# Designs tried in a protein design run: peptides against a protein of PDB entry 5Z08. Part 294

Target 1, 168 residues: chain A of PDB entry 5Z08
Amino acid sequence: RQKDEWAKKTSSLMKQLDWFIGEHLGAMLAAEELGGPVVGELMEIDPDDLSAGFNAHGKLKKATSQPDLDRRQRRIDDIWGPQDEQGQAHKRKRGADEALAASAEMRDLIEQLMNKLVEAGGDNSATYVEIPRESAAARFLVRSKVAMFHPNDARRLRLVDFGRDLDD
Target 2, 222 residues: chain B of PDB entry 5Z08
Amino acid sequence: GLPRLIDAIEEASKIPAKRRQTPIKPTIEKLTTHLYTHGASPDSLLRLADLLTLRNHLDQASLAAITRNLYPSSTVSDEVVLRFIGALGHGQLKPTLALQALFLRWLVMVYHLLENPGVLGQVYGVLFDLLDTAAIRPQLCHLLALVTRRKHVRPFRIQAILTLSRQTGGDPNLTGLLRVFKNYYPEIIVGDATKGRASAFKHPDPQWRQHLDEIQQRRSEA

## One batch from the design tools (peptide; made by RFdiffusion4, then SolubleMPNN)

Design b2_p27_2_s3 (from b2_p27_2, 15 letters changed)
Fold by OpenDDE base, seed 2:
Structure b2_p27_2_s3 (fold): chain B 168 residues (1-168), chain C 222 residues (1-222), chain A 27 residues (1-27)
Amino acid sequence: as target 1 above (168 residues)
Amino acid sequence: as target 2 above (222 residues)
Amino acid sequence: EEQQKLAERQQLIEELRERQKEILAQK
C-alpha cells in the first residue's frame, strides 16, 4: 500500500512537472539560450548578492539592487511578443522548435539524473551524468538547487542529495 | 483492544495519582506492549497525541514510555503532527523539554509516514525560533535538516544560525544545519568558529526503524 | 537504500514544484 501510494504520488508529481516543462519552462529555457532573461533568477536571494554580501565573519551585507521585475518581463515579451508580419512566422516557428528542443533536453536530463540516482546504490561518485554542453536546462537545475556540477568537471552533473548523511 | 486501553488511561489522566482507586502502571504496560506489537491506527495516534501533549495527571515515565512505543501502523496525519509542534517551547502548560526532545525524535523517525510532509514546512518558523533552546536543539536541527527547502533559507535565518553557532562555540548540530543551507546557497561563508565537526543526522534508533518497518509490512499484507 | 532513494526523489520533485510556483507567480 504505502509503496503504491508513494508511486502514485511520484507519478502525479512527474506528470505535473512534465506539463510545466511543456507549457512554460521549455519556452523560458529557449529564451535563455537565445540571450533572453535567465530562468528562475527570481531567487529572493541572488547568488551574486549572497557572494558579495557575506563578509569574512559570515555577516550578510544589505542586498543592494532589487532586480527590476518589470525589466525581466519586458525582455520575455520582447523575445516572444508579436513582432512584424513575414519574418515572424519563421521566428515563431524557430522559437517553437527551440522551445520543443529545450523541453526535450530538460525531460531527458531529469530522466538521466533520476536513473543514475537509482543505479548508484548509494555511491555518490556513480550519481553523475555526463552532459554534452552546459545547457539552459542544466543551469536551471543548478540554479534551482536541484542539481550540482562536479567540483572539478563542469560536464558532470548530479542531483542534490537531500537524504544522505552530512558526512561529506 | 487498543481503544479500550486508551479509554482507561484518558479517564485515569483526569485524576491525580494520589486519588486514583487503581494503579495506572499495569494499564500503561498493556498499552505499550500493544503498541509495540501492532502499532497505532490514525485515530489512536490522535488520541495518544492529546494524552502526550495536553496537561494531565500522567507521570513523566509513563508519557516517555508511550512516546518510545508510538509506532504508526499506517500514516501520520497533519493533525497529529500539529499536536506535537504545538507542544514545543517554554510554558507551564507545555510538556517538559525532555518529553519535547522525544517528540522531535519521533517526528524524525516517522517523517517518511507523514500524509503531508509540507505541513512541517508551513510551521518552519516556529521550529526555527526554538533553536536557542539547548535541551531540544539536537533533535530540532535533525528535523529542520529534513524539512528545509530553498524557501526557508533566508538571509535572517542564515545570520541567526551563524550568530547562535558562535555563541554556542560551534554546536555540531547547528553546523550540520548550516551544511543543509549551503546545499541551497554554496556561497554561505561558514566563519572559522563554525569549521568544527558537523552532525551527520543519522537515524536516531536503527532498531526502532526496523521494528516500524515490520509493523508497516503487516499493513501492506492486510 | 531503496526507501532513501525514494525520499530523495520526492524532495527533488518538491523542489522543482517550488520553482514552478515561483516562476508562475512572476507572470
Scores: peptide ipSAE 0.027, ipTM 0.331, DockQ to the pose 0.031; fails the geometry check
Fold by OpenDDE base, seed 5:
Structure b2_p27_2_s3 (fold): chain B 168 residues (1-168), chain C 222 residues (1-222), chain A 27 residues (1-27)
Amino acid sequence: as target 1 above (168 residues)
Amino acid sequence: as target 2 above (222 residues)
Amino acid sequence: EEQQKLAERQQLIEELRERQKEILAQK
């Protein structure tokens, strides 16, 4: 009985988190990846603003057309280069695709972190997930005090053990 | 006078040490003694900036000794500042990273004597993009802490410092720079990943400051 | 053990929700 109530409560909370990731957080994370405002700062990011990208001033740039996959790996400097007008329609689609990709990355990262926490059986050394890159998703979790990087390896991320920190 | 000492060093700088007829060290010692006693005029500062920043045959110890005694007797022009900024970063024609760190330290110590402090704000991007260079990062963060204004605090730069802070295990100088950014945007979370002690960016050499003040005071009385 | 893991998951979700409220209150 009590276990089932806890499972239902956890499931409800996960659904609400998933909704928040899809409806709000994904676009903000995509903006942060594109060099926009940091998630949790008071800057209203219009999803339409994501399509235009951000200039070297963190302001919305006018829209340019370069391919999506290579852009996420491009240096911040290449994302912030002067971008010409032609690519508007490809950019709205691109902004939406970046928001979806950021949402998926956040969901996957949370799932991996939770799975490792369950698998570790209380061994904090076994709770680390290897991350291929420092994403906006990883940064958000750390800023939210939900996750921590390994002190010696920024490629390793774990959930904060809230159970131990409450008893100390 | 100082101009004649600079002339002799400029000519010697064109010649490899093994081909010089006379040792340059005694002339460098006379120059550094003169600089320590009287400081450098704006014109002399420009010539010395060229000697320090352009590739020549002067040894690193001589260049470092000149830089440590580079007291302005008056103001520091934009042209002098831009010579030192242009000398920063990686390249075969650029000064050593150790000498670049001394230039950045010098710019911090003379910041209050700049004719136009805004010149550093114009080259803010160039300075910021060098934060990944570990050898100059401490002095670079200190200079950026002085130069930073609201217009420079941008989301991409906040992210770049946060990322670099994590990659470096929380460099105290980066944490110090983030605190400066937080003065303009209080909502910036200096996350626990920056658990490092933030640098306070104290004056790097109090004795050098005192001696500079004595040189500057003599100018106001003349 | 399983109850502790469930408690940790709930606390994580609660922290994420508080952060969600903060982000939404800033809009």
Scores: peptide ipSAE 0.030, ipTM 0.256, DockQ to the pose 0.034; fails the geometry check
Fold by OpenDDE base, seed 1:
Structure b2_p27_2_s3 (fold): chain B 168 residues (1-168), chain C 222 residues (1-222), chain A 27 residues (1-27)
Amino acid sequence: as target 1 above (168 residues)
Amino acid sequence: as target 2 above (222 residues)
Amino acid sequence: EEQQKLAERQQLIEELRERQKEILAQK
């Protein structure tokens, strides 16, 4: 009985996570990979002041027309802004494809992390997944305090052991 | 006047709330109203800094209310700054991390009123070593962004921020601080872990700034 | 052991959900 209720609860949670990844998180992760906003850190930082930066005296620079920032904003506006119908359809399709790819990467990463946790049998040294790159997905899990990088190797990611680390 | 209100709060701060003969809240409200209207003189700022940073029996809401209304009517001395810096970090005798974040936010908002901005540069190491403390990191990175000069951008600190940025999944405040470092050393490769959006370090409270400017203007007319 | 691994999985998913709610509440 308890094991079945637990299995049902876990299955329900996994379905809701999968839905969240597909419907919301994938698009946000894709935006981050494309140089958009960081997921989960809604710093009340107006984009305009990001462009300004600080001068050598620690004062906010006025937004000088730095052409490279205009290119990133144009890329975001080009991806999400009202463009002409045909150009919009191709960009929407590309954005959807990138969101699907980011969703798949996040799902695969979570699955690998969960499998390693199960396989390790409580050996924290065996819980690390080797990641090919520091993806937006990997960074999101770390920011969420769900995963952590190996202290000496950013290519190794593991789930946070919520059972043990609450007592330390 | 303000000194008498501070005297009453200092006396009350020595006594546990349950043992006070009179509630302190009305005196705190008078203090915060006075601070909002007139600001604090350098002498009053020092006394208030001691009340905010030293362990006493004042409640967190009162301490936060004083901090939110801590408008300087004049300049901010090195001594006042050092009281707030000394209150940072972990320890049973230190203020709560939430209150420390308010102190750092205050230092950011009054940075242009410091008698000697160089004092923060002297304690740069102390501030930098607190970057691992997540609860204060946003305001700490903002303050460090203001304080950082070329002399502070050392290879070991660059590597420390890069390492911490990876370990935190690319905290935008750390990325923002790395961008400030990159202004001094363009060759700093902000690696793939830091491809995230950097913090802009905008003014934390535009309304507070406007009200501070009004208090400061009244001093120039007197 | 299996029950503990199961509990850890639930805690992870619950933490992920709380973070998801925080992210969504900020939009």
Scores: peptide ipSAE 0.025, ipTM 0.411, DockQ to the pose 0.022
Fold by OpenDDE base, seed 4:
Structure b2_p27_2_s3 (fold): chain B 168 residues (1-168), chain C 222 residues (1-222), chain A 27 residues (1-27)
Amino acid sequence: as target 1 above (168 residues)
Amino acid sequence: as target 2 above (222 residues)
Amino acid sequence: EEQQKLAERQQLIEELRERQKEILAQK
């Protein structure tokens, strides 16, 4: 009974997480990957703001004439192309594709982190997932204090063990 | 360095302004400039938390200026958090409610830098019982919105916030907190008096956040 | 042990939900 209620509750929670990732977080993570605001700084990113690109501080680059075509700006420009009608459709599609990719990356990362937590059997040293890159998803989980990097290896990410904090 | 500036302010804080040989304002300005540029280490944060929370002879403007520039360069310890929490509420030895509101705002803005976010969950009752204090309620509701977990959403607290919401004519911050509670207990009837616009609990200062992120990023590069 | 892992997983999901609420609250 309790296990079934727990399983149902966990399933419901995961569905709500999946919904949140798909409907909200994926787009914000995609914006961060594109050099947009860090998730939690700017929650409403105008698609037009995404097209203008972001400075190193995640602020909208004012359309200053100097093409400091930072790799991010190129990626934004490649994603968002010239503002013709075809470019806008391609922009929206590519923005949607990047949001989907970011959503998938976040889901996969959470799944890996949760699986490693289960596999580790309580050994905190075995709970680390190797991440191929420092993604917006990984950074978000760390900023959210849901995950932490290995102190000596930023390629290793684990879930924060919240279980200990309940009994103390 | 920052420690020497804190030393000078600590010594000056022991002396009434009228009895100080030198004006403290230039030292406060140097401190706030340093904090703005480099942030505060955990040790410096603790010392500054004591200066901000303990009764001393520093003027309210100086305390507010320090609080507005209290950028952590790293993490925020439980001890620092507990200093600010202990400073909340009514009492002759406590900071002004205006300063307490700044502390709560600060805790909201640095919440992601807490070494143990669970520490706020442990003091949840203390925070919740201060909701009747109108002067700090906006920031307190925001902090509680971050801290609230299912274990905190108890029937007595649901009833307390509903009662307080009615008494306040539907304070939007209380309505916002009730929405957080409703996520744990969907059966919570947010009555007609709470049909008011709930506070979204947006970040209190986006510029402050950005500057904090710049300070934090320098730590990762060092 | 299995119950503890289950509790930890619930706590994680709850923490993620709270972060979701923070994000939604910032909108």
Scores: peptide ipSAE 0.032, ipTM 0.340, DockQ to the pose 0.037; fails the geometry check

Design b2_p27_2_s4 (from b2_p27_2, 15 letters changed)
Fold by OpenDDE base, seed 1:
Structure b2_p27_2_s4 (fold): chain B 168 residues (1-168), chain C 222 residues (1-222), chain A 27 residues (1-27)
Amino acid sequence: as target 1 above (168 residues)
Amino acid sequence: as target 2 above (222 residues)
Amino acid sequence: EEKQKEEERRKLIEELRERQRQILAQK
């Protein structure tokens, strides 16, 4: 009975997660991979501050030279501007394909993280998944405080143990 | 045993090669064979770190051979780490940049065995300021990719990497480090300079890793 | 729209945390 209720709850949570990944998260991760904005971080650094650059003392340099702004604006306009219907359709298709790829990567990563947590038997050292690349998916999980990198290997990712982190 | 081999090499290191009564090469070969078979204890690692980092009369080939066989049998102390970090940079008393690159590679490969990985975070600035040194940059970026935490990702360092990336024509290692920074500050617009190929920072030597794991496994059985 | 995305993100985090707790409680 309790095991069946847990299995049902787990299945329901998996469906909700799959829906969230497919409908929302995949597109956001794809946008991040394409160099778009990153979702859900408190921007401690204004992108404009990063674009303006910093002097040797870490102070904001006023961007005096307009040309880099114009190139950025052109790129933003080239990315977001009215392209011909065919160019927009190709961009939309590419964006959809990237969103599907990002969704698949996130699902696979979560599955691997969960499987390793089960397999580890309580050994925190065995809960690490080796990630082939630092993806937007991996970054999202870390930013969300759901996962953490191995302190000694940025290619190893594990789920945060919310049960133990309350006692330490 | 290993201590006696280190003693003999320490004494030989004080004497110019032309004034040695006996060739040191056979003793270096015995040392490297011992290190390959058994690894080095924490105490032996410290002594070897001093031999590798301090100016002495050992030849570069011998120093490189010791570094390539520097398998820890246990943990790596903060003191050992700091010896290698202190040996980095430019100066007449510093090891060659080629040897420094081997030290950084070694630190990458043993990073999981550090007693306190936080020690590298404390010297983060020293490491970061060496990014302009092309000869050590690949291994330095790899080490920094492991060491970097949110506290290290500062606006001035972001700008420094972006500037250096532009100056180097988009060094893949700098692009890789910028990706690590982007994990902590995703708003980092890695401009055109970083659309380039990033280094994946793969393990430098899988065979060395496997052999290290075999040496470390013998410790868990003891 | 942005508030809704943040709420969905919160739900995802809560779901992942709950799954972690459940996995840990089954041991």
Scores: peptide ipSAE 0.028, ipTM 0.289, DockQ to the pose 0.024
Fold by OpenDDE base, seed 3:
Structure b2_p27_2_s4 (fold): chain B 168 residues (1-168), chain C 222 residues (1-222), chain A 27 residues (1-27)
Amino acid sequence: as target 1 above (168 residues)
Amino acid sequence: as target 2 above (222 residues)
Amino acid sequence: EEKQKEEERRKLIEELRERQRQILAQK
């Protein structure tokens, strides 16, 4: 009974988390990656200012060979620019594409972090995920005190041990 | 073409305004109109960066007008970035703080066009040490918010921002930068001095960004 | 061990949900 209630509660929480990532967090993470406001602190940031930031200059110039991930941080200027009608449609589409990409990155990062925690069997040294870059997703998890970077390597991220590390 | 306009302005910049045979204003207007219409190539951008950052006989209004129209038609090289960074700070050979604020604003607005954004990370200390300069602080905090990575978030810099925030009565730009730092170190206690409104670091000029994207698009079609 | 991992997962989700509530309460 208690195990089944716990499993149902965990499943419900995971569905709600996935919904939250898809419906809200992805867009906000995309905004942060694109030089918008930081999520999860008391910013009197009007969500409309955030959405308006996304609505303005979404024209993805495919600049050269740097990986698409470095392009997101470079796309700051691709979010804040002007509203012509055709530009707005391309901007909404691009904002949606960036929100989807941020949602996917957040989901993947959470999954990797959880999988490493499961695989490590209690060895905290084995719980680190290698991250290709400092993403808005990674920063959000760290800011939320959910994850922490390796002290000597900012490319290694792990879940916080809520039994030990929250009391410090 | 743009190179010939730059040549004429470079030659005029060597001569005091009172000793020029011809007024420079019409040539500056032609330059700014050309920049607004077509943007600046990497080579032209470097030459214009030298005109803007090196001491010459150009008036502040002309320098500001060039800076406001400094649309890159392509990428921004490390060399161009370093010219503008090298022009920051106090000194008789430096541009005015008002012009430096325009340069920092420009770097924010073209950050996505940098060939190597890592160059700003290499000069992070130089930028950070200028935070006490009130006249450039808003744009400097915005640029630092874009550039900051975990490697830059050091205890001494956290303490420096906290101290400066207290000294400034909670400058919202410093609070905004400290919030960026808190992304990497959530344990940063943003004390009572930072209870104020943080800057969101919004794009400083949406219309300028529009026009930049239009210039940039024309290059992708050519 | 599995119960502890499950509890950590629950705490993670609860923290993320608290952040969600904070973000949504600002709207």
Scores: peptide ipSAE 0.065, ipTM 0.301, DockQ to the pose 0.052; fails the geometry check
Fold by OpenDDE base, seed 4:
Structure b2_p27_2_s4 (fold): chain B 168 residues (1-168), chain C 222 residues (1-222), chain A 27 residues (1-27)
Amino acid sequence: as target 1 above (168 residues)
Amino acid sequence: as target 2 above (222 residues)
Amino acid sequence: EEKQKEEERRKLIEELRERQRQILAQK
């Protein structure tokens, strides 16, 4: 009974989350990935602070043009090409595709983070997911204080433990 | 409505209890009942924060009762947060340490409703410097556990908390906060004095949380 | 509209936090 209620509640929550990701968050994350406004900047995390990553000393690395950001920036320049009617249609389609991609990335990342949290059996060191890139999804989760990067490795992300008895 | 109850309490707060024409207790009970039923709007929260944090002629029981029923119906503004933070510490004009502990507990319980949780990060130093105050330390450590980010975990603060932990015989709340620090700097050696039980920083009042959630849900349906 | 998105974001964050608490409470 309690497991079934929890499973139902978890399923309901997943559906709400999935809906929110699909309807709203994906587009906002895509906008962020495209150099748009940072999702949830009501927390003054300077997007430059997130993009720069944390050095081993916890200082913001200066935004060295990470080659992957340069590739996305070039794609942004290609997306913001001349405003002909075809360009607008392609921009809308690309925006929709990027929103879908961002939605999928967020879903996958949440799933991985949750799975690692379950698998870790209580070892906080085992709760880290390796992320291939610092995505808007990852940044959003960190800004939202739902996830945190590994202090020494920005490629490792884990859920922020809000509820654990520190006794275990 | 709630504003009129606050008005009456504000006026009564200016007058010593012995000089009041009418007992304030019935008005406080109406206020707390209203807060329990409907919560407080941002505007009402600000006014109540002033009543709770500023020196007035309200009795401690009334202030505590208001604080225990201070359910936000919506968000908690930075201004409200700063009123409570400004009320912390030692001073003749500051609330009692018992009331300050209730404020910190309240901030923990409403942390998810803060309009800008970053505001607490801006005042992190103020909060951290109060860790020596034993009466508020449990709730303060809990709040700091929520607020702490890598930028706050500085060598001097690590050393300060380690020193204070040794001085307190390993206060479990300090040990809990050190574990939070260790999440940002794994190399932090939690010395033998901190091998003790760490506070879990569990929600201070699950019933209060549930009731808050019910108040917040009613707003989402309206 | 922006306020509604922020409310939804808040709900999402609360939901994620709640899920996390539930996952941790099952351990």
Scores: peptide ipSAE 0.029, ipTM 0.326, DockQ to the pose 0.022; fails the geometry check
Fold by OpenDDE base, seed 5:
Parts: sequence; structure tokens; C-alpha cells
Structure b2_p27_2_s4 (fold): chain B 168 residues (1-168), chain C 222 residues (1-222), chain A 27 residues (1-27)
Amino acid sequence: as target 1 above (168 residues)
Amino acid sequence: as target 2 above (222 residues)
Amino acid sequence: EEKQKEEERRKLIEELRERQRQILAQK
């Protein structure tokens, strides 16, 4: 009985988290990856603002083409290209694709972190997930005090042990 | 006087050291002694800024000695500031990174004497884009800490500092700059990679400050 | 052991929900 009620409560909380990731957090994480506001800042990022994007001043930029910027900056410039209707449609689509990608990355990262916690059997040294890059998702979890980096290796991320760290 | 010393150094700067008829060291020593005693006028500061920032045949020790004694007797013009900012970064025509670090340190120490402090805010992007240059980063972060206003604190810059902080293993100067950003946006969370000791951005040289204050006080009495 | 892992998972979800509430309250 108590185990089933707990499992049901946990399942309900996971569904609410999945909804939050899909509806809100994914777009905010995509904004952060694209040089938008950090998740947890007061600025509501309209998904349309994610499609209009952030200038070299973190404001919605008008598209200025400078050629030698890194492939990610080209992606930003392609996301932020001229405001013709086709460019806006491509921007909106790309903003949606980046939000979906960020949502997927967050879900996958949470799943990996939880799986490693289960596999480790109480060994905190075995709870680390190796992350290919420091994503907005990874940063959000660390900022949220839900995860922490390995002290000597920023490529290794683990869940915070809320059982031990609250009693110390 | 100071103008004649600058004239002699300007002419010598056009000639390779091996081809000079007279050693420049005694003239540099006279210049630095004069600067230490009296400071530099706005006009002299501009000429010295050109000598320090433009490619010439002066040795690095002489350029560093001039920079360490570059006390303004008055204000610092926008033109002087822009000469030093224009000298920053990588390139064959740019001063050495060691000299650029001295220029940034100088700008920090004379910040209160700028005719228009807003000029540094206008070139904020140029300064910010140099944060990846490790050799100048400590002084650059200190200058940015003085210059930063709410208009400069932007999401992409927050993210850029966070990324660079991780790549550098939590450089305390970057953590210090993020703390300045957090004063404008309290919701900025400095992650574990930035939990390192933040720089306090203390005055780089208290003795230099005291001597500058003495030079500036003589101007108010004249 | 399994019960402890389940409790850690619950705490994680509760923390994530608290962050969700904070983010939504900024709207």
C-alpha cells in the first residue's frame, strides 16, 4: 500500500516534470544555448523571442551578417537572419527544433543521472554521468542544486545526494 | 620640459636600436623621472599613448617603464583611452600581451580621472571579447567590473563568462565579474564551476594611487 | 537499498518541482 502510493506520487511528479520540460523548460534552455537569458531569470522568453533571438547585447537582434563567426554563431545568425516572411518561418521552425532538442537533452540527462544513481548502489563515486558537453540542461540542474560536477572533472555530473548532504 | 623629452623619444623610436647614434635609455630615465614628479598633461598623455600603442623601435622595458610612470596631472581624454583600447588583442601590429596587461591596469588605476567614463561602456564589447586571452584576463575582468552597467549584462555575456569559467577551471577573475553581473540580475546563479574564490578587484597598486593623488592635489592648488 | 534510491528520486523530483514553481512564479 504505502509503496504503491509512493510509486503513484512519483509517477505523477515525473509526468508534471516531463510536461514542464516540454512546455517551458526546453524553450528556456534553447534560449540559454543560443545566448538568451539563463533559466531562472525574470525574463519570460516568448518562444517567438526565441525565434527572433538575441543580439550581441542579449536583446532581440536585427540580423547583421558577419562572416567569420564560429559555426554556432552562424547557427545564431541563420536563426537571426533577415526578417523576410520565409526567414521568419525558418527562424520559428529552427527555434522550435532547438527547443525540442533541448527538451530531449534534458530528459536524457535526467534519465542517465537517475540510472547511474540506481546502478551505483550507494557508492557516490559511481553516480557520475559523463557529459559530452556542458549543456544548458546540465547547467540548469547544477544551478537548481539538483546535480553537481565532479570537483576535478567538469565532464562528470551526478545527482546531489539529498539524503546525506542535508544531515551534514 | 616634458614635450622636448617626448620629441627626442619619438625621433629615436623611428630608428632601430642598433642604428641609433645615441642611447635612448638616459632620455627614457629623464622622461620617467619627470612623469613621476609632475605627471603628464592631456597633450603629453596623447603623445605618450601613441608611443606606447603604435609599433615602433622602442624596447619593451622602456615601454613598460613609461606605462608604470604614466601619472595624469589632469584628466584622461577619450582619445587617450581609445588608443589603449585599440592596442588590445592579437596581431603583428599590436603591443605585447604583457604591455597590454599594463595598459589595462593603468586604465583601472586612472578610471576616476576619465573625462568621459562612458567611453569604456561604448567599447564594452571589444573588451568583453578579449576575455579568452589568459594573459590579460585578470586586468580585463577588473576593468570590466568597473565599467559594467545593467545595459552590458546580457544573457549571451552571462553564458560566455559561464562557459569560459568552466573552460578555465573557475578563474577567480571571471567569478568576480559574474558577481558584478549578479548585482544587476540577482537571479544569475553562479554554478559549481564558479564556486571558486571570486576576485575582490582591489586597487592594483596602493602606492601608485597615493602618488597619483599627490600629483592631482598639486593641480587643484594651481 | 532500493527504498533509499526511491527516496533520493523523490527528493530530486520535489526539488525540480520547487524550481518549476519558482520559474512559473516569475511569469
Scores: peptide ipSAE 0.055, ipTM 0.282, DockQ to the pose 0.033

